# Ledger of designs, part 205: peptides against a protein of PDB entry 5D63

Target 1, 292 residues: chain A of PDB entry 5D63
Amino acid sequence: SLRRGIYHIENAGVPSAIDLKDGSSSDGTPIVGWQFTPDTINWHQLWLAEPIPNVADTFTLCNLFSGTYMDLYNGSSEAGTAVNGWQGTAFTTNPHQLWTIKKSSDGTSYKIQNYGSKTFVDLVNGDSSDGAKIAGWTGTWDEGNPHQKWYFNRMSVSSAEAQAAIARNPHIHGTYRGYILDGEYLVLPNATFTQIWKDSGLPGSKWREQIYDCDDFAIAMKAAVGKWGADSWKANGFAIFCGVMLGVNKAGDAAHAYNFTLTKDHADIVFFEPQNGGYLNDIGYDSYMAFY

## One batch from the design tools (peptide; made by RFdiffusion4, then SolubleMPNN)

Design b2_p27_7_s1 (from b2_p27_7, 14 letters changed)
Fold by OpenDDE base, seed 5:
Structure b2_p27_7_s1 (fold): chain B 292 residues (1-292), chain A 27 residues (1-27)
Amino acid sequence: as target 1 above (292 residues)
Amino acid sequence: LTDEELEELERKLLEKIEALEKEEAAK
């Protein structure tokens, strides 16, 4: 079954993603097909899938940018019914905003069925142009029509997945204690992570003994990422991944505070030095404490 | 039901749930 998380949803037939037009929060804003750039944020094309308790394979889909939900207009079963952004809640009972998401016949892509109408989210005519219509359309689960097949590219990790990635890293001290602050984390591309670092003012900050040293830099980076998240997205129920670690060197005579994030495949962590903006696989310390 | 009708119904339901939760917390 599909896990709770943030997804970039891409058509199986053409290089088009499900896009909330202009990222608008207005009720009735069209959801359309739009081109995307790999390894970027794709601001209007991220969707938080929240599973509905006691309803198998059924979710709400919240647009991260607008905070509105995918909605089948009037819940109509008519082919060509508009799919729009609309105000809602994560655990709504409104069948217009409930979507059953299961694997298609090809075993890799998903189909998205409206819970009430039993019609499917369809990229009309497989149109790859920006602004192409996305609508409810008649279909079946076993049909091979690529207009109704979607890849769900997961852009987030659960706290458990983050914990597992940390556990696989060789630079963790035997006395390590991790403290989890949130449940689901959007993982940023390094380019975005670096830009937040630049915008924070840390590149121009002066290291000063005790008063503004390694722990201050690491915490300032964490705070900057948190603020960036709050300022960038209207949806709730997730955080932006940015960890803080305390580590000790091999000799045991020096300590350091630093940041870390996840690799692109979410399988490993990479260390980030907030004093110079560098990414390292080995920062020269073994972590005995982290919070993220 | 239309989207508007359902939204109104959900709003009323949420208000009722919140009222019930407040009553339970006061007991």
Scores: peptide ipSAE 0.000, ipTM 0.264, DockQ to the pose 0.012; fails the geometry check
Fold by OpenDDE base, seed 3:
Structure b2_p27_7_s1 (fold): chain B 292 residues (1-292), chain A 27 residues (1-27)
Amino acid sequence: as target 1 above (292 residues)
Amino acid sequence: LTDEELEELERKLLEKIEALEKEEAAK
């Protein structure tokens, strides 16, 4: 079954993603096919899938940017019915906004069926152009039509997945204690992470003994990422991944505070030095404490 | 960070985390 998380949803037939046009929060904003750039945020194309309790394989899909939900217009079962962004809630009972999401017959892609109408989200005619119509359309679960098949690329991690990634890292001290602050985390590309770092002013910050040293840099980065998240996204129920670690060197005679994020495949962590903006697989310290 | 500074920082951070956890449990 599909896990709760943030997804980039890409058509199985053409290089097009499900896009909320202009990221608008207005009711009735068209959801369309649009090109995307790999390894970038793709701002209007991220969807938080929230599973509905006691309804198998059924979700709401909240656009991360607008905070509105995928909505089948009037819940109509007619082929060609518009799919739009519309105000809603994560655990709504409105069948216009409830989507059953299960694997297609190919075992890799998913189909997205409206709970009420039983029609499927369809990239009409497989049109790869920007702004191509996405609509509800008749279909079956076993059909091979790529217009109705979607890859769900997970862009977030659960707290458990983050914990597991940390546990696999060799630079963790035997006394390590981790503290989880949130449940689901959007994982940023390094380019975006770096841009937040730049915009925070940290590159121009002066290291000063005790008054503004390693811990201040690391915490400032965490705060900057938090603020960026709050300012960038209207959806709730997730955080932006940025960890803080305290570590000790092998000799045990020096300590350091630093940041960390996850690798592209979400399987490992990479260390980030907020004093110079560097990414390192080995920062020279073993972490005895982290919060994220 | 000195050892003493590190211990102090750790204590303060732990206290903060505990406070946050309590707030989350209360809502």
Scores: peptide ipSAE 0.005, ipTM 0.363, DockQ to the pose 0.182
Fold by OpenDDE base, seed 1:
Structure b2_p27_7_s1 (fold): chain B 292 residues (1-292), chain A 27 residues (1-27)
Amino acid sequence: as target 1 above (292 residues)
Amino acid sequence: LTDEELEELERKLLEKIEALEKEEAAK
């Protein structure tokens, strides 16, 4: 079963992703196939899948950038029916915006079926060009048509997954206590994380004893990421991952506050020093407290 | 139903549910 989360949805046949054209929040904005750049944010191509309670394998798909939802126009079962962005809510009863998402016959890709029409999200003619039509189309769960098969690349982690990643890290103190602030976190590429750091003004900030030292830097980074999230995305129901840790050195005679994020595979954490913008596998401290 | 018509229908249904909940709370 597909988990709640943020996904980059890629066609199984060609290097094209499901894209909300121009990231527009207008009702009826076309959803199209578009090229993507691996390991980048892909702004208009991120979708929050929200599972519908008590309806098996059924989701709404909210575009992170626009805050609008994937919508089959008029819920029509006709092949070639437009799939658009449209205003909605996460737990809508509108069958035009309800999508049953299950594994395809190949066991790796998914098919996306409209709940009402029973047609499938189709990259028309498998067209790999930017702006290629995505439409509802007749199909079956068992057929191997790559036009209707999609890889769901998960771009977020749950709080539980983040907790597990922390637990696997060797630089955690025996007295560690973690505090979870949100339920689902978009994990940023390091390049984006660094850019937020640069834009925050922290690179030019002066370390001052107690008045603006390690904890201030770490909290300022957390705040900067939070603001970036709020300013960048119209969708709700998720956060941007940026953790704060307090740690003690091996000798036990020094403490430090720092940030951390997740690795690309979401299995591990990497430490971030907000005083210099460095990423480290070992920051020289063992964390006794974190909030994220 | 068109998307617009369905949205309107959903709004009306929600209003009805809210009204029913208020009636139940008043009992």
Scores: peptide ipSAE 0.000, ipTM 0.258, DockQ to the pose 0.011
Fold by OpenDDE base, seed 4:
Structure b2_p27_7_s1 (fold): chain B 292 residues (1-292), chain A 27 residues (1-27)
Amino acid sequence: as target 1 above (292 residues)
Amino acid sequence: LTDEELEELERKLLEKIEALEKEEAAK
């Protein structure tokens, strides 16, 4: 079954993603096919899938940028019915905004069925052009029509997944204690992470003994990422991944505070030095505490 | 980057951090 998370949803047939046009929060904003750039944020093309309790394989899909939800217009079962962004809530009972998402017959892609109408999200004619129509369309779960098959590229991690990534890292102290602050985390590309660092003013900050040293830099970075998240996205129910660690060196006579994020495949962590913006696999310390 | 190049880069970055810390401590 599909996990709760943030997804970039890509058509199985052509290089097009499900895009909320202009990222607009207005009711009735068209959802369309649009080109995307791999390994980037793709601002208008991220969707938070929230599973509905006690309804198998059924979700709401919230656009991260606009905070609005994928909506089948009037819940109509007519082929060609518009799919739009519309105001809503994560656990709505409105069948216009409830989507059953299960694996297609190919075992890799998913189909997205409206709960009420039983029609499927369809990239009309498989059109790869920017602004191509996405609509509800008749279909069945077993059909192989690529117009109705979608790859769900997961862009986030759960707290449990982050915890697992930390646990398998070789630079974790035996006394390690982790403190989880949120449930789901958008994982940023390093380029975006670095840009936030640059924009924070940290590159111009001076190290000063005790008054502004490693812990201040690390916390400032965490705060900068948090602020960036708040300023960038209208959706709720997720955080931006940026951890803080306290570590001790092998000799046990020095400590350091630093940041960390996840690798592209979300399987490992990489350390980030907020004093110079460097990414390291080994920062020379073993972490005895983290919060993220 | 190769693994070796990455390791070298990490070393250089660490050295830079240490140098900056020493410089500030000397002020």
Scores: peptide ipSAE 0.000, ipTM 0.338, DockQ to the pose 0.030

Design b2_p27_7_s2 (from b2_p27_7, 15 letters changed)
Fold by OpenDDE base, seed 3:
Structure b2_p27_7_s2 (fold): chain B 292 residues (1-292), chain A 27 residues (1-27)
Amino acid sequence: as target 1 above (292 residues)
Amino acid sequence: LTDEELEQLEERLLEKLKKLLEEEAAK
């Protein structure tokens, strides 16, 4: 079954993603097919899937940018019915905004069925052009039509997945303790992570003993990422991944505070030095505490 | 990001981190 998370939803037939036009929060904003750039933040194309309790394989889909929800217009079962962004809540009972999401017959892609109408989200005519119509359309779960098949590229991790990634890293002290603050984390590309670092002013900051030392840099980076998240996205129920670690060197005579994020495949962590903006697989310290 | 906003968030997070360290030390 599909897990709760943030997804980039890509058509199985053409290089097009489900896009909320202009990221607008207005009711009735068209959801359309649009091109995307891999390994970047596709701002209007990220969707938080929230599973509905006691309703198998059924979710709401909240646009991360606008905070509005995928909505089948009037819940109509007519082929060609518009799919739009519309105000809603994560656990709504409105069948216009409830989507059953299960694997297609190919075992890799998913189909997205409206709970009420039983029609499927369809990239009409498989049109790869920007602004192509996405609509509810008749279909079945076992059909092979790529117009109704979608890859769900996971862009977030659960707290458990993050914890597992940390646990696999060889640079963790035996007395390690992690403090988890949130349940779901959007994982940023390094380029975006670096840009936030640059925009924070940290590249120009000077290290000063005690008054502005390593912990200040690491915390400042986490603060900057947190603020970036708050300012960038209207959806709720997730955080931006940026960790703080405290570590001890091999000799045991020095401590350091630094940041970390996740690798592209979300399986491992990579260390980030906020004093110089460098990414490292080994920062020279073993972490005894993480805060994220 | 203003300098003032960043400073406020940093101070808040610093206090949280210090609290966590104290709790861990007392464990």
Scores: peptide ipSAE 0.025, ipTM 0.571, DockQ to the pose 0.072
Fold by OpenDDE base, seed 1:
Structure b2_p27_7_s2 (fold): chain B 292 residues (1-292), chain A 27 residues (1-27)
Amino acid sequence: as target 1 above (292 residues)
Amino acid sequence: LTDEELEQLEERLLEKLKKLLEEEAAK
């Protein structure tokens, strides 16, 4: 079954993603096919899938940027019915905004069926052009029509997944303690992470003993990422991944505070030095504490 | 992101971390 998370949803037939047009929060904003750039934040193309309790394989899909939800217009079962962004809530009972998402016959892609109408999200005519219509369309779970097949590329991690990634890292102290604040984390590309770091002013900040030392840098970075998240996205129910670690060196005579994020495949962590903006697989310290 | 906003967030987060460290030290 599909896990709760943030997804980039790409058509199985053409290089087009499900896009909320202009990222608008207005009710009735068209959801369309649009090109995307890999390994970047595709601002209008990220969707938070929230599973509905006690309803098998059924979700709401919240656009991360607009905070609105994927909505089948009037819940109509007519082929060609518009799919739009519309105000809603994560656990709505409105069948216009409930989507059953299961694997297609190919075992890799998913199909997205409206819970009420039983029609499927369809990239009309498989049109790869920007602004191509996405609509509800008749279909079946077993047919191979690529217009109705979608890859769900996970852009977030659960707290458990983050914990697992940390646990696999060799630079963790034996007395490690993790403190988890959130349940789901959007994982940023390093380029975006670095840009936030630059915009925070940290590159120009100077280390001062006890006044503005390593912990201050690490906290400042986390704060900057948090602020960026709050200012960038209207959806709720997720955080931006940016961890703080406290570690000790191999000699045991020095401590350091630093940041960390996840690798692209979400399987490992990479350390980030907020004093210089560097990414490292080994920062020279073993973490005894993580805060994220 | 203003300097003031960043400072406020930093202070809040720092306080949280300090509390966690204190709790850990007490164990």
Scores: peptide ipSAE 0.025, ipTM 0.573, DockQ to the pose 0.072
Fold by OpenDDE base, seed 4:
Structure b2_p27_7_s2 (fold): chain B 292 residues (1-292), chain A 27 residues (1-27)
Amino acid sequence: as target 1 above (292 residues)
Amino acid sequence: LTDEELEQLEERLLEKLKKLLEEEAAK
């Protein structure tokens, strides 16, 4: 079963992703196929999948950038019916915006079926060009047409997954305490994380030897990421992953505050030194607490 | 560092983070 999360949704047949055209929040904005760049934020191509309680394998899909939802126009079952962005809510009862998402016959890709019409999200003719039509189309769950098969590349982690990643790290103290604020976190590529750091003005900031001054860097970084998140996305129900840790060195005579994020595969954490923008697998401290 | 000193550091950091969150929420 597909988990709640933020996904980049890629066609199984051609290198095209589900894109909300221009990221527009206007009702009726076309959802189209569009090229993408791996390991980057594809701004108009991220979708928050929210599972509907008591409706098996059924979700709303909210565009992260626009805050609008994937919508089958008039819920029509006619092949070629437009799929658009439209205003909505995460737990709507509107069948135009309810999508049953289950594994295809190949066991790796998914099919996206409109709950009401029972038609499937289709990259029409498998067109790989930017702006290619995506529409509702007749189909079945078992057929192998790649026009209707989609890979869901998970771009976020749950709080539980983040906690598990932290717990696996050898530089976490046994008495570690985690403070968790949110349930789902968009994980940024390091390049984006670094860019936020640069834009914050932290580079070149004065370093202090006192322990109570190092936390300012870590907090400033978290604030910068938070602001970036607020300014960048209109959707709700998620946070941007950026942690703050407090650790003690092996000698037990020094403490430090630093940041951390997740590795690309989301299985591990990597430490980030906000004083110099460095990523480290070992920052020289064992973490006693984290905030994220 | 004593356990007490570490606790104090934790409390200070936590307090700063809480304040940050409050400030952000107020905007």
Scores: peptide ipSAE 0.068, ipTM 0.654, DockQ to the pose 0.581; fails the geometry check
Fold by OpenDDE base, seed 5:
Structure b2_p27_7_s2 (fold): chain B 292 residues (1-292), chain A 27 residues (1-27)
Amino acid sequence: as target 1 above (292 residues)
Amino acid sequence: LTDEELEQLEERLLEKLKKLLEEEAAK
């Protein structure tokens, strides 16, 4: 079954993703097919899937940028019915905004069925052009039509997945304690993470003993990422992944505060030095505390 | 979020993290 999370949803037939046009929050904004760039933030193409309790395999899909929800216009079962962004809530009972998402016959892609109409989200004619129509269309779960098959590329991790990644890292102290504040985290590509760092002014900041030392840098980075998240996205129910760690060197005579994020495959962590913007697999310290 | 709400969020975060780090460093 599909897990709660943030997804980039890509067509199985052509290199097109489900896009909220112009990222607009207006009711009735078209959802369309649009090109995307791998390993980047595709701003209008991220969707938070929230599972509905006691309704098997059924979700709402909230556009991360606009904060609006995927909506089948009037809940119509007619082929060609528009799929739009519309105001809503994560646990709505409106069948226009409830989507049953299950594996397709190929076992890798998913189909997206409207709960009420039983029609499927369809990239009309498999059109790969920017702005191509996405609509509700008749279909069955076992059909192989790629117009109605979608890859769900997970862009977030749960707190449990983050904990697991930390636990696998060899540079964690035996007395490690983690402080977790959120349940779901959008994982940024390093390029975006670095850009936030640059925009924060930290590259120009000078280390000053006890006035502005390593902990201040690490906290400032965490704050910068938090601010970036608040400024960038209208959806709720997630955080941006950026951790703070305290570590001790092998000799036990020095401590350091630093940041960390997740690797591209979300399987491990990588350390980030906020004083110079470097990514390291080994920062020279074993972490005994983490905050994220 | 308004600018004011964002500033409040950042201040709360900084205070919480700073306090946490100080407490850990004192152990």
Scores: peptide ipSAE 0.024, ipTM 0.556, DockQ to the pose 0.067

Design b2_p27_7_s3 (from b2_p27_7, 16 letters changed)
Fold by OpenDDE base, seed 5:
Structure b2_p27_7_s3 (fold): chain B 292 residues (1-292), chain A 27 residues (1-27)
Amino acid sequence: as target 1 above (292 residues)
Amino acid sequence: LSDAQLEELEARMREKEQQLLAEEAAA
């Protein structure tokens, strides 16, 4: 089954993603096919899938940017019915906004079926053009039509997955204690993470003994990421991944505070030095505490 | 990190970056 998370949803037939036009939060905003850039934040193309309790394989899809939900217009079963963004809630009972998402016959892609109408999200004619119509369309789970098959590229991690990534890292002290602050985390590309760092003013901040030293830098970075998240996205129920670690060197005579994020494959962590904006696989310290 | 420690870290970062670039060029 599809896990709760943030997904970039890509058509299986053409290089087009499910896009909320202009990221608008207005009711009735068209959801369209649009080109995307791999390994970047596709701002209008991220969807938080929230599983509905006690309804198998059924989700709401919240646009991360607008905070609105994927909505089949009037819940109509007619082929060509518009799929739009519309105000809603994560656990709505409105069948216009409930989507059954299961593997297609190819075992890799998913099909997205409206719970009420039983029609499928369809990239009409497989049109790869920006702004191409996405609509509800008749179909079956077994059909191989790529117009109705979608890859769900997961862009987030659960707290458990983050914890597992940390646990696999060799630079974790035996006394390590982690504190999980949120449940689901959007993982940023390093370029975006770095940009947030730059915009925070930290590059111009001077290290000063105790009054503004490593812990201040690390906390300031986390605060900057938090603010960036709040300012960038209207959806709720997720955070932006940015961890803080306290570590001790191998000699045990020095400590440091630093940040960390996840690698692209979400399997490992990479350390980030907020004093210079650098990334390292080994920062020279073993973490005895983290919060993220 | 103190200034001296940071400088050392930066040196390590540069070395790693150069290594990665060399690996990419060799591939």
Scores: peptide ipSAE 0.134, ipTM 0.711, DockQ to the pose 0.023
Fold by OpenDDE base, seed 1:
Structure b2_p27_7_s3 (fold): chain B 292 residues (1-292), chain A 27 residues (1-27)
Amino acid sequence: as target 1 above (292 residues)
Amino acid sequence: LSDAQLEELEARMREKEQQLLAEEAAA
């Protein structure tokens, strides 16, 4: 079953992603096929899938940027019916905005069926051009038409997944205590994470004993990421991943505060030094506390 | 980290970077 999370949704046949045109929050904004750049934030192409309680395999899909929802126009079962962004809520009962998402027959891609109409999200004619029509179209779960098959590239982690990644890391102190602040986290590419760091002013900040030292840098980075998230996205129900750790060195006679994020595959953590913007697999400290 | 400690950390970062570059060149 598809998990709650943020997804980049890519066509199985051509290198095109489900895109909310111009990221507009206006009702009726077309959802279209559009090219994407791997390992970057594809701003208009991220979708928060919220599972509907007690309705098997059924979700709303909220565009992260606009805060609007994937909507089948008038819930029509007619082939070629427009799929648009439209205002809504995560747990709506409106069948125009309810999508049953299950594995296709190939076992790797998904199909997206409108709950009411039973038609499928279709990249019309498999058109790979920017702005290509995405529409509701007749289909079945078992057919192999790549126009209706989609890869769900997960761009977020749950708090439990983050916790597991931390637990696997060898640089965790035996006294470690973690504190989870949110439920779902968008994981940023390092380039974006670094840009937030640069924009925060931290590169120009001077280390000063106690008054502005490692903990201040680490907290400032987390605050900067939080603000970036709030300013960048209109959807709710998720956070941007940026952790803070307190660690002790191997000798046990020095402590440090630093940040961390997740690797691309979300399986491991990587440490981030907010005093210089560097990434390390081993920062030289074992964490005894983290919050994220 | 103090300035001295940070400098040491940066030195380790550079060393690791050079190691990775060497590995890539050998591959």
Scores: peptide ipSAE 0.127, ipTM 0.700, DockQ to the pose 0.022
Fold by OpenDDE base, seed 4:
Structure b2_p27_7_s3 (fold): chain B 292 residues (1-292), chain A 27 residues (1-27)
Amino acid sequence: as target 1 above (292 residues)
Amino acid sequence: LSDAQLEELEARMREKEQQLLAEEAAA
């Protein structure tokens, strides 16, 4: 089944993603097809899928930017019924906002069925233009119509997945202890991560013995990422991935504090030096503690 | 990292970048 997480949802037929128009939080804001740029933050096109307890394969879809939910207008089963953003809650009982999401017949894409109406989220006419209508439409689970098939590209990791990525890294000390702070993490592209670093003022900060040294830089970076997350997104129930590590060198006579994030495929971690904004696969230290 | 250690790290980073470029050119 689909895991809880943040997804970029792309049509299987054309290069169009499910987009909340203008990222507006207003009730009735159209959800439309829109172009996207790979390896970037597509601000209005990220959706937090929250599984409904005791209802198989059924989710709410919260727009990360607006904090509103995917909503089938009036829950109508009529073909062409608008799909909009609407206020809601993650565990709502409103069938207008409940979506059964399962694999399509091709085994790779998903179909998104409204729980109440049993109609499917449809990119009308497979229109690849910006602003193309997305609507509820009649269909079946076994149909091959690409207008109703969607790729769910995972943009986040669970705490368990992050933990696993850390555990397989060769630069972890035998005494390592990790502390998980959140449950789900949006993973940023390096360009965005770097921009947050630049905007934090850290590039202009000078290392000073003890009073503003490696731990201050690393914590300041994490704080900057946290603030960026709070300022950028209206949805709740997730964090922005930015780890802090304490490490010891191979000789065991020096320690360092630094940051880390996940690689694009989410399988590994990459170290980030907050004192210069550099990324490294080997920062020269083995981590004995992390929190993220 | 102290300023001196940071400079050393930066030097190593530059060396690695040059190495990667050389490997790509040799491939």
Scores: peptide ipSAE 0.131, ipTM 0.695, DockQ to the pose 0.021
Fold by OpenDDE base, seed 2:
Structure b2_p27_7_s3 (fold): chain B 292 residues (1-292), chain A 27 residues (1-27)
Amino acid sequence: as target 1 above (292 residues)
Amino acid sequence: LSDAQLEELEARMREKEQQLLAEEAAA
């Protein structure tokens, strides 16, 4: 089963992703095929999949940027029916906004079926151009048509996955205690993480004993990421990943506060020094506390 | 980190970067 999370949804046949046109929150905004850039934030192309309790393999899909939901226009079963952004809620009963998502016959891609109409999300004619029509179309689960096959590239981690990544890291103190603040986290590319750091003013901040030292830098970075998240996205039910750690050196006579994020594959953490914006696999401290 | 400690950390960062560049050049 597809896990709750944020996905970049890419066509299996052509290099096109499911895009909410202009990221508009207006009802009836077209959902279209659009090009994307790997390892970057594709702003209008991120979708929060929320599983519906007690309805097998069925989700709502909320556009992260607009906060609106994928909607089959009038729930029509006619081939070529528009798929649009529309206001909604995560646990709606409106079948126009309920999508059954299961593996296709190839075992790697997914098909997206409207719960009511039983038609499938289709990149019409496999058109790779920006703005290409995405519509409901007749189909079956076992067909191999790439117009209706989609890769769900997961862009987020659960709190449990983050916890597991931390637990695998060799630079964790035996007394470690982690505090989880949220349930699902969008993981940023390092370039975006660094840009937030630059925009925060921290690069120009001066270290001062006690009054503005390592903990102030680390917390300021966390706050900057939080604000960036709130200012950038209209959807709710997720956070932006940015951790704070307190660590002690091997000798036990020095401590430091620093940040961390997840690697591209989400399997490991990488340490971030907010005093200089650097990334390290070994910052020279073992963490005894983290919150994220 | 104090200024002195930060300088040490930065030195380690540069060393790691140089190592990675050397590995890439050898590949």
Scores: peptide ipSAE 0.134, ipTM 0.708, DockQ to the pose 0.022

